Peptides against a protein of PDB entry 5CWW. Designs and how they scored, part 38

Target 1, 194 residues: chain A of PDB entry 5CWW
Amino acid sequence: VPKLQGPFDFDLNPEDEQDDEVELKDIYVIGEKPRVADLMRGEEEELEMMKEDQHNGLSLNIICLLSTSGQVKICLDIDGVEAQWLPPRSKNKRLFAPPPEPPSLLTFQTFDTLKPAEVTPDGWPMFSEDATSPYSFYVTHPAGITYISLTPWVFRLESELQSDSEAGTEFRIDLLAKGQGSERDRIFTQTRTQ

## One batch from the design tools (peptide; made by RFdiffusion4, then SolubleMPNN)

Design b2_p28_1_s2
Fold by OpenDDE base, seed 2:
Structure b2_p28_1_s2 (fold): chain B 194 residues (1-194), chain A 28 residues (1-28)
Amino acid sequence: as target 1 above (194 residues)
Amino acid sequence: SAAEERQKLLAKKLAELAKRRKAERKAA
């Protein structure tokens, strides 16, 4: 039986975001790609294809959260939440080990896709995938469609995670944390014909 | 600022992750 996972604890939420005030409407999960080193244990041919596809994905799960207001929160699963199975109910009353601390998601970035005037109480923003990239997606709302791409920082972060060198890693990660260079582009705006 | 402190903590956690991953590869 699959173990119920959650609730997730969100680490590093912005202080200004009272978690209690954010009504979530949708979730978009970008699964981790296997590490190249783990792939090296497989067929050499797959390795060549992955080298050509410079788009080595992030070796972390990304959890995107979307609020009613069109706010997107990008979270990273640093702990690597694996599918947990309920241990077989052995009859031994094992003292309930304190429930393992809920896995913490690291809040990487938060941004808005809607203008305040576009936010409606009945608004239902939704995620949709981009068929061309696993790290790009759309937020659709009656007011418009916003393209989002995580590719600018995802690649750089993965490079740091896969690097054998410690030289400059801390500095580059600091830049990543400050820059948070997700692309955001409103590709469509619904003109309310008055 | 609170935002700057958050960014510093974010960077720290990511750096720790990178270090951990490197250590895991060296041990393998």
Scores: peptide ipSAE 0.571, ipTM 0.927, DockQ to the pose 0.817; fails the geometry check
Fold by OpenDDE base, seed 3:
Structure b2_p28_1_s2 (fold): chain B 194 residues (1-194), chain A 28 residues (1-28)
Amino acid sequence: as target 1 above (194 residues)
Amino acid sequence: SAAEERQKLLAKKLAELAKRRKAERKAA
């Protein structure tokens, strides 16, 4: 039986957003692609063929959080949260190891999908997947639908994570952190027929 | 600004991750 994991600690949360004020309504998880090096452990010859496939995803889990107000928070699992299973009911009361430090998520980006006037107490924003890309998704709300794509930075970040050279990596990562170039496009707005 | 400091810290953490991943690949 899978063990429920959480709560997560959020590192680098924006100062203006007190966590206590953000009511979360939905979560969207983009699972990491396996590292080629981890897959190729023992198969040297296949390593060259799978290098081309490295460009197809991020070797980090991405956790997207959606608030009642339509705020999206993009978080990265840098430490790698492993799937945990419920320990077998062994009767031996193992000495309570100090509760493991909760896993931390790195807050990469936060942005709004709704205008303040579109936010309603009864509004329920939801995530929905894009079948064409694992790194694109929609936020649906009664006021409208917003398309989100993480592709502008995901592949660049992965390129740095897979690089065999440290030359220029710090500089390019600095640019990536400053740019935070997620695409956001309102594809549908419900006209208030008054 | 607070936002600039956050971005610097974000960049630092990502750079550290990149270095760690490189080290892991060299050790394998």
Scores: peptide ipSAE 0.572, ipTM 0.927, DockQ to the pose 0.806; fails the geometry check
Fold by OpenDDE base, seed 4:
Structure b2_p28_1_s2 (fold): chain B 194 residues (1-194), chain A 28 residues (1-28)
Amino acid sequence: as target 1 above (194 residues)
Amino acid sequence: SAAEERQKLLAKKLAELAKRRKAERKAA
């Protein structure tokens, strides 16, 4: 059985998570904010709007993965996986082209949104966006709704990525890696009326 | 612990990214 290598290799997955055991149900992508330097080739009006946005975004794509069990994985695209539009399936299955190396995502954080008792075989957790922030979202499940915000670490990480100083960067990044301070708040719980 | 090692590797990779981004900005 060809191991369906998921479309992404996950770097730094928790050792206890056998990739084969996690049934993914949903994916939520937070696109990177464009770099001002890359946009300087565009029209001046677009540049001003994007400058305001640069202060409020991460210069990395974030890929959030949601399992049937309500586990969320927050992954970072460090390598800048350009959205490779599936090249039009040129009918020539060149049998011998090495399969393109799946893009590698860096697993930043993994956490659960459901208690074990809330996990059901028929449960279908889904992502939904938060209109107030691109770095906040909801996980909806029949058992409840969980609010998630990445803002606490996203802005700090971006500050390090944009810093011209190397002083203390390694220390602050170490703190980020240890803290992994995503906010998680259960905003609604469905009471099973027995 | 395995978790601590993972965090160290995560920090290392992010630090390398930061260094790379800084170098790219200086070269531009």
Scores: peptide ipSAE 0.571, ipTM 0.927, DockQ to the pose 0.796; fails the geometry check
Fold by OpenDDE base, seed 5:
Structure b2_p28_1_s2 (fold): chain B 194 residues (1-194), chain A 28 residues (1-28)
Amino acid sequence: as target 1 above (194 residues)
Amino acid sequence: SAAEERQKLLAKKLAELAKRRKAERKAA
């Protein structure tokens, strides 16, 4: 039986944004690209084609959260939340295992896709995938459509995660943390027919 | 600022992850 996962704790939420004030409407998950080591158990020929694609991905799950206000929160699964199955009822109920701490997601970035004037109580923002890129997606709302791309930082972060050198890693990661670099482009705005 | 501290903590956690991943690859 699959174990229900969650609740997730959000680490490094902006102080000004109490989670209790943000009503989530949608979730978009970008799965981690398989590690080369995990793929090496497969057929050799498929490995070469996947190597090129691996260079463009992140070895972390990305969880995008969308609020009613059009706020997007980009979270990283640093701990690697895997599908957990309920352990078979082995008779030895170790009664006293402390409940595992809930997995924590690292809040990488938070940003808005809507202007304050576009936010409506009945708004229904939704995620939709971009077929052209696994790290790009759209936020659709009655007020408009926003294109989002994580590509500006995903590659850089993965490069640091895959680097065998520690030289400059902390500096480059600091730049990533400061810049965060997600692209946001409003591609459509609903004109209010006055 | 709170934002700067958050960024610092974010950077720290990501750096720790990078170090962990490097260590894992070296051990494999």
Scores: peptide ipSAE 0.572, ipTM 0.928, DockQ to the pose 0.804; fails the geometry check

Design b2_p28_2_s1
Fold by OpenDDE base, seed 4:
Structure b2_p28_2_s1 (fold): chain B 194 residues (1-194), chain A 28 residues (1-28)
Amino acid sequence: as target 1 above (194 residues)
Amino acid sequence: SAEEKKRQEVLEALKKALEKLREEEKKK
């Protein structure tokens, strides 16, 4: 498995290695929106404006992985949030901090954008940004273009992350996980004109 | 903070929920 030498050591959990040799071709990262608690430390005016924007964003980084076969994995960076609260590492202990454990990416959803018959060795699927929403994007392939939107679950997840009530959280999260409500629409299919 | 604790609880719940889902899918 080629280690994507990015700052994200994708320790693809070795348990995911048992899934078919998914050769990654592209990565799409959706940056986290600032949390309300983090904004409370800033200017009040910026806080109000960001609160409105925060209602539409997730306070977690989303990492989308695209394989040669057109498989998309939607991953959440759950560790990135913990790292921000690490007290400033006292400068002096040059203890070889073990290389920051590669952020454990939580795979939220996996789905295919191509049919098996559309997968070609020379086909290079790629992510493309949707200018209308940071939580929507396209997967482009010679066989077709697929629109993907994470909006259906992103809002709900953020609502749970910001909720003051612990009551029913487990149940709602279970529903969220089971629903895996990413929208996926093939917007274009290349008709082989014979 | 209480907020951070709640956030962590949500994330742990999500992790567990997804783990269960994967286990169920493997059995199918």
Scores: peptide ipSAE 0.577, ipTM 0.924, DockQ to the pose 0.662
Fold by OpenDDE base, seed 2:
Structure b2_p28_2_s1 (fold): chain B 194 residues (1-194), chain A 28 residues (1-28)
Amino acid sequence: as target 1 above (194 residues)
Amino acid sequence: SAEEKKRQEVLEALKKALEKLREEEKKK
């Protein structure tokens, strides 16, 4: 039985803990797509279906964090979830395997979905999925709804991860990092009727 | 594998690029 390894100890880097107690209200996880090399070990029929999906997916887990203020943090799991098979319960040797090192999250992008004037103590922002794309989602708040799409940079990053050429990689990665190309559109704003 | 090595190189490059950006933002 694949045990869901316990809570992602988000070792939020304690150095980032010194930033204001950003009370997280919600988490949205986009699971990694299998890599082509991993698929080659599977049955051929599952391979073909997954190949079409591979062109549109990222071979890294994406973890989106949402604060009370409507701040979104997009994080990448760069260590990968190695499925540690729990050794079969042979009885006696409680060899305390050292707890697996928590996956390191790389913060890719941080942005606000609310204006400062829209932030309210009673306002709870929440994630909601987009049924049309696994890499798009909404942030809902009483003040409004924001559409977010990671598609623009996800494709480029996966292309670099799968690239056989090292030529220009550093330059393209620098552009990707600087561009932080997540789409963010306010699709609804609650008009305060005065 | 050579593929895994390249993947790690890309991820390290990304990490460095993001770190550099954060440092530049802190200086502004």
Scores: peptide ipSAE 0.578, ipTM 0.925, DockQ to the pose 0.628
Fold by OpenDDE base, seed 5:
Structure b2_p28_2_s1 (fold): chain B 194 residues (1-194), chain A 28 residues (1-28)
Amino acid sequence: as target 1 above (194 residues)
Amino acid sequence: SAEEKKRQEVLEALKKALEKLREEEKKK
């Protein structure tokens, strides 16, 4: 049964409750690619077709949040990684299944797509997919269009997640976090008709 | 599994790294 990605209880980590009530306008989800281990359980024939696609995917869901001001927050669904071991149906103890902990989103990066002067009350920024890449997308606003690519860090993060080597992981992850490696390019700016 | 443990270690390292960055940003 495909786990219905239930409503992401955006437990926005209260630490990211910076006082600015960032009103969210849009959400863009990049679905996780299946883990190699999960593919190995599939029929051999499906394994060959998925090998090519697997090299460039992240085994975590990415959730992008877009505010009214054109701020993009890139979040990672880190809870999806815990193999929910079905608690052994031990018969006896009515252990109140702890309420499913809301999926914790880890904010990876936050950046603006609009200049302060471009932010308008009636301006509604929206996400749009890039048909050429699952890890690239556009933010469209009346003031302009911004191209965003997550590819610079997605591959590196997946490489760490799949790595059998613990050596240097902490250092590489620290560099990954500090690098803020998302590509952001304004591809179109609406000329203010004077 | 050993793989799951490693994944968790990576994610914890990432979480800690991001927390440190946030703390550094708050101090500026």
Scores: peptide ipSAE 0.576, ipTM 0.924, DockQ to the pose 0.650
Fold by OpenDDE base, seed 1:
Structure b2_p28_2_s1 (fold): chain B 194 residues (1-194), chain A 28 residues (1-28)
Amino acid sequence: as target 1 above (194 residues)
Amino acid sequence: SAEEKKRQEVLEALKKALEKLREEEKKK
């Protein structure tokens, strides 16, 4: 029986001093792609077709959080969905499996999609998918629409996760973190008709 | 596995890099 993946307890690490005032309005989840190594355990022929598709995905879940103010927080699930095999119910010993530690989310990037003057009390920003890419999406607000793409850093991060070389990894990861290379473009701005 | 170890090392490096950036931003 597949264990129903319980609700992701998003323990947003409170140490990210999220200003207590940030009200979340929407969540957008980008599911992880299968890891190449996990696919290699299957039939060889399905491997070749999956290799081409595999190069385009991240082997980590991405959780995007959207606040009322139009702030986007990009989080990574670094603990991964370890398929917790149900320990066989051996009868007697209630081995209290330690409660699955809530998945730790790593905040990768935080940015605003609205200018301060565009933030309204009645404004309700929402995520919407981009049909052309699983790692691109829109933030829609009455003030405007912002296109966001995670593709630039997602590809690089996955390349590091899959690389056999330890040489230069720390340096490349440092550059990746500093670059915060999400694309963000305002594609539409609502002109306030006075 | 060696692959899993490397993956963990990458993720730890990323975590450390992001922590450093946050600390630097708090100092500004």
Scores: peptide ipSAE 0.577, ipTM 0.925, DockQ to the pose 0.651

Design b2_p28_2_s3
Fold by OpenDDE base, seed 4:
Structure b2_p28_2_s3 (fold): chain B 194 residues (1-194), chain A 28 residues (1-28)
Amino acid sequence: as target 1 above (194 residues)
Amino acid sequence: SAEEEKRKKVLEALKKALEKLREEKKAA
């Protein structure tokens, strides 16, 4: 799993800088689908791609951020796309080249997995993988477990990214952005013993 | 490539769309 180690620049609207410093507790990274051309060199990778053909993964990296309060931010790595397309600039950058600019993350969706009453100082939410899908995962907290699936919009976004037609792109993206986001289901709730 | 440019345009459009969505949610 490519650990995207920060720092990340969040294209957070400065207005979403609500002074509440969202303390991050966990990060879950979903790597981009490898390009077919790069995979064709290995027989085993072809088989994985054929299995992935049913769930055409997103050609963008997804970074999920989890706060202490159980807030999840789903972010898209836009710079990763640019970096793929830009020939590696021959970094003739001298020894003191400023650190590579942190990837710009586009926040696609933000939602809570916990109710305010469930948030506790000692309760730390964590991400857990779903073995059945790279685009599904769990948020585990002492108060409960929430299943999250990105599949509904990931498929649509990838379809748009692979579209040869520019016609209607703006409309389809608007529809995507305004449409149903990630699936979220609380699969377990800890009963507070009164 | 033309495909690269298209992809970039889509991402830019997505960004704009998401910004609009955020503004609309704040106004509601």
Scores: peptide ipSAE 0.169, ipTM 0.668, DockQ to the pose 0.691
Fold by OpenDDE base, seed 1:
Structure b2_p28_2_s3 (fold): chain B 194 residues (1-194), chain A 28 residues (1-28)
Amino acid sequence: as target 1 above (194 residues)
Amino acid sequence: SAEEEKRKKVLEALKKALEKLREEKKAA
């Protein structure tokens, strides 16, 4: 299994073991929401504004990968959270602490933004941000523009991560995992004037 | 903390669920 020597160990779906060199063209990272406790060192007024913006982002980092074919992979950094929640390993700088294992990325969802007929060797899909939402973005390609929103599942996942009750957790997570919850809308299509 | 343990359990459950879905898709 070729270890993708990237800074992230991708739990490559064994289906991605198909030798088709999925050439990655772009990466879009959505950083985890800062811990309110770390922000609480600042002015109380900013805390109230953050409470009203109940669109509390996900406590996990999200890494979006875009291939030459317009395939998007939405990955979650689950290890990063474990590392943050592990009490800071006492800085016993054991001189030979094995390099921190790169965070493992869990592929949450994979989908295409282009039709097979729209894929061209010279076409380069790229991510672009949505200034209105940190959990929404666009995939731009000469053939068209696709709007993507992670909000439908991000909110539910965050709610589960913040839940004090384990009751029904397994069921809700199962629903999240089974649900292709990302919104995907083609907002522009380049009409090939034949 | 108790919260940390809970979050870990949720993440483990998420991972397990996703793995199961992947296996089901392959069997299909």
Scores: peptide ipSAE 0.172, ipTM 0.671, DockQ to the pose 0.745
Fold by OpenDDE base, seed 5:
Structure b2_p28_2_s3 (fold): chain B 194 residues (1-194), chain A 28 residues (1-28)
Amino acid sequence: as target 1 above (194 residues)
Amino acid sequence: SAEEEKRKKVLEALKKALEKLREEKKAA
């Protein structure tokens, strides 16, 4: 999965006013599911394995940002989808094409994994993957480990992206925004043996 | 509440993004 190298544009971040104060510590990228056309180039056996993974993956890249304070920001790469749907522009890339604009990230959700009292100057939160699901991961910190799952909304969002019907879109998007955000569960807390 | 306002902003941004994506898909 190509690592999305910054800079990221947060023009679509509804929390822009608070972002200037957030020091980023780690980035976790969940790549978009490969298109069926790209899968057809692989071994038939890989196609069968992907069918069993009932998790209809998101056709968007998800960028998770982790601050030093343990704040997680879930961002969607909207521009990445545009590039996929636009017919390949004629290969006459004039030698001096302006550098591609950085991808615009839409902040979908922001939440904390640490309590204010757990935030320490020496603490370094980090992302780690969950081998059981591409849309689940952990935030590890000396104070504890938090499990995060994007599954509650990813499927619904994908359904909207694949839907050609504008009917009910507003209602369904409202449900996405108002509904259950990412699952968050503190699975381990370091007991300070004082 | 500040949280409701935040959700509203996210919703509006998401709607706009999805509309844009759908328009691009139709043009492609």
Scores: peptide ipSAE 0.207, ipTM 0.759, DockQ to the pose 0.063; fails the geometry check
Fold by OpenDDE base, seed 2:
Order: structure tokens, then C-alpha cells, then sequence
Structure b2_p28_2_s3 (fold): chain B 194 residues (1-194), chain A 28 residues (1-28)
């Protein structure tokens, strides 16, 4: 598992004019699907798992960020894929190699999991995995639990990444960006006993 | 709206990223 060691550069974030120092409380990382060619060098068992998972995983790393207010940012590691295609630069540790440029993260989607009235100073949201899908997870908070699934747009994005045809790309990407790509469902709400 | 501008920026970034990835894939 490539250890995504921060810091991540958010240069691809739309200039949110809101200098709101979003205090991050949790991070959830969804690793990229290993390339079949790279897996062929690995154990046969990993290949079978990838074939059976009807859900073709995304060839990009996904980084989910969770704020104290329950805001989720879904970020894509675009540079990580580029680095895989670059021939391994010669291991000559030139002492003065500019620090590796931090991977640029593209913020794909931002949404809230809590209502403003549900946000409490003592309540922090946390990520938890869904054992049934690598692209689904939960945000847990004392006020409630929200299920999130990235599957709808992940599949479409991967299809686009694998497509060699430029025809219709603009339209398909536009649909991806305009859509509320992620599924979001509040599965539990804590009833305040008055 | 600010939301529309954000969406536009995301679209542009995705397009650029995809173009770059495709070019790199062709060059390999």
C-alpha cells in the first residue's frame, strides 16, 4: 500500500475564498486498484479477488477529509498516477533534489453530513469503513450516522480513465461534475429525548 | 453562483488531468 505521506497540496482546490481554516478531524483513504499487470507479479489470490469484484476499482487514490463540522471533502490524487508512469528516476539521491512536490489533490466533491444544529463542540465525526465495499463508508457522530457511497461516480470516472476515445469525454466529465456524485444517506439520527 | 464556479473549476481540473493521463498513456 503506497503510504500516502502528507502534506498534500490542495492547489487544485477551487479557490474557496473562504479562508475558513477547516479543522480536520479524520482522514479516510481509499487506495487505487492495483494494475492487473502489477498484480500478475503478485500472488494468484489477489488476481481472483479483483476479477470477482464486479466493481472495477478506481485507478486513482481517493482521500476523504472530515472536518469538525461534519463536512466531507472527497479528493482525488491525480499526481500519484502520473508518478507511476514516469520511469523511476535514477536513485541518485542528489542532495539538492527539490523536495518532491507534494501530490496535488483535486477536490471532487464537498458536502455536509451534519446540520448546523447538530454540530457540538464535544462531538466530533469519524470515518468508519464499510466491509462490503471499499468505496462506501460511514460518518459517525453522536447526532447520527451517515452512509456515503462513491460507487456511482467512481465507476464512471474509471470508465473514462480507461477510455482511449476523446469522443464524448467532455460531456461525460460534465455529467460527473454536475451530478451529486456520491450517495449520501442518514441511516441513523439520535433522538434527543426532551 | 459560487457553487457553479466550483463545479467549473473541478471540471476544468478533471479535463486537464484526464488529458495529461491520456497523453502519458499514449507515450508509453
Amino acid sequence: as target 1 above (194 residues)
Amino acid sequence: SAEEEKRKKVLEALKKALEKLREEKKAA
Scores: peptide ipSAE 0.204, ipTM 0.756, DockQ to the pose 0.062

Design b2_p28_2_s4
Fold by OpenDDE base, seed 3:
Structure b2_p28_2_s4 (fold): chain B 194 residues (1-194), chain A 28 residues (1-28)
Amino acid sequence: as target 1 above (194 residues)
Amino acid sequence: SAEEKKRQEVLEALKRALEKLREEKKKE
């Protein structure tokens, strides 16, 4: 299994090891947006701009995984929010800091972009960005192109993360999880001309 | 901070909610 040497050691939660060795072909990362609280430490002007931009991005990294079969997994980096204390570059104390535990990815949603009949051994699905939105992207495969948007739930999740109200949070989060409201639309299908 | 604590509580709630959903889907 090629260890993706990315900063994300994907400890795929072994429970999500569905027995099917899902061969990953591509990864798409959506970087976190700064938290409002972190911006308050900066110039007041940047805070006003973020409040007006309704499209405040998620203050969590999103990692999208794409398999050879066209399966997409949307994962959230929930540990990345812990201030990775840069190990103090103090030279001498080789404190065997336990290797930083790889950030735990939380699988938010899993879905297929291909029909079973469209899956081929030589098929090569790939991610491509949407220039209009950081939270929208495409999955391209010889059989077709699928548009994906995370916008339906990203805003709601961020709203909960920034909410000062504890009241009803559990209920709203439960609804958010159940809804798993990523938009998925096949925008192009390759017609095999016989 | 109180904000960070709330954030963590939200993330934990999300984790629990998703775990429940996975368990439910495995039963279908």
Scores: peptide ipSAE 0.576, ipTM 0.923, DockQ to the pose 0.659
Fold by OpenDDE base, seed 1:
Structure b2_p28_2_s4 (fold): chain B 194 residues (1-194), chain A 28 residues (1-28)
Amino acid sequence: as target 1 above (194 residues)
Amino acid sequence: SAEEKKRQEVLEALKRALEKLREEKKKE
């Protein structure tokens, strides 16, 4: 099993390991927004401006993976949070900090952007950004263009991450996971001119 | 912090929920 020597340890479901070697063709990264708590350590004036921007972003990195077949995997960098918890290494102990474990990616959602008949050996799907939203993007392929938006669940997840109430969190998270509310719309289909 | 603890609890809950869904899909 080629160890994905990438900087990310994919907690790939072992079932995803059994499927034919999904060759990744492209990666799209949505950087985390600063957490409100981290902003509160800054100057008060920057806090108000950042509060407005923070309400619209996820405090986790999102890693989108695109295969040759047009399969998209949406992954969350959940370890990015733990990196802040590394106790300030007391200066003295040359304890060989184990090399920072590569961030574990949690696969949130997997879906296809192409129909099986649209998959071609020479087809190269690619990500492209949406200038109107950091949580929306396109998958372009010779067969067509698919619009994807993560906004529906990203907002809900961030709301849970920032909530002060523990009540009902598990239930809401379960609904969020089940709903997998990413929008996916084929906006263009290339007609095979026979 | 209490905030960080809660954040971790949310992420663990999400992980568990997704694991459960994966297990359910394996049975189908």
Scores: peptide ipSAE 0.577, ipTM 0.922, DockQ to the pose 0.734; fails the geometry check
Fold by OpenDDE base, seed 4:
Structure b2_p28_2_s4 (fold): chain B 194 residues (1-194), chain A 28 residues (1-28)
Amino acid sequence: as target 1 above (194 residues)
Amino acid sequence: SAEEKKRQEVLEALKRALEKLREEKKKE
């Protein structure tokens, strides 16, 4: 299986390796929006504009993985956020810096876009962008097209990340995790014309 | 910063929540 040697060594947690050999076919990355704290270092005018835009964004990178079977995994890059705040580890230029530990991706949600009967060996599902929202996209396959939107939970997660209140955070996050409210709609199905 | 600490706490809470959810799904 060609390991997609992307800069993201997806150390798919070996625990997720116990799930059926999910052959990845495509990756869709939704870049993080700047955090309010990072914006405060910029010009005040940019801060106001970005605050309005930030209400609709997530301050975490989202990595969507698509398998040959049409399974989508929505992953969050948690380490990328931590790495920004880690004081520059004194680059002891050890010649053999261990490869940066691949960012640990937190799998938020997994779902299928294809029915088992629609999965074909020659089927190549692909991501495509929705121009109307960075948090919405399509999965295209010869059997059909599925619209996906992360908007329902992205906003709530960002709200928690920006919240000044620690009270009830765990409870709200538990609800968010359980809800996994990504929208998924099959917008087109290829009818086999007999 | 206090904000960063809170952010980290949220992310850790999310991680724990998702881990629990995975464990629950494995039992079904």
Scores: peptide ipSAE 0.577, ipTM 0.922, DockQ to the pose 0.670
Fold by OpenDDE base, seed 5:
Structure b2_p28_2_s4 (fold): chain B 194 residues (1-194), chain A 28 residues (1-28)
Amino acid sequence: as target 1 above (194 residues)
Amino acid sequence: SAEEKKRQEVLEALKRALEKLREEKKKE
């Protein structure tokens, strides 16, 4: 499995390694939005501009992986959050900080954008951004273009992350995970001219 | 912080939920 050497050490947890050696062709990263708590430390003037944009953002990085077969894997960077929570290790013990454990990506959802008959050895699917939404993107392949939107679940997940209510969190998260509510729509299909 | 604890609890719950789903899919 090609180790995705990116700025994100994608140690896909081996448990997330579906047995199928999925050859990755492209990566699309949706950067995290600042947490409300982090914004409150900023100067008052920057706070006003960010309030409008925050309502629809996720405070986690999203990493989308695209295989040669057009399979999309939506992953969440959960370690970025953990690193902030580790109490500042006291200065003194030069304990060889174990090499930072490679960021563990949590696979949220996996789906195909191509039909088996559309998969070709020379077909190279690619990600492209949607200028209208940071949580929407396209997968372009010679066989067609698929629109993907993460918006249906991103807001709900962020709401849970920011919620002060513990009541029902586990249930709502379970529903969120089971629902796998990413929107997927084939916008264009290349008609094989017979 | 309390917020940080809550955030971690949510992420752990999500992890557990996704693990369960994967296990269910492997049994089918």
Scores: peptide ipSAE 0.577, ipTM 0.922, DockQ to the pose 0.638; fails the geometry check

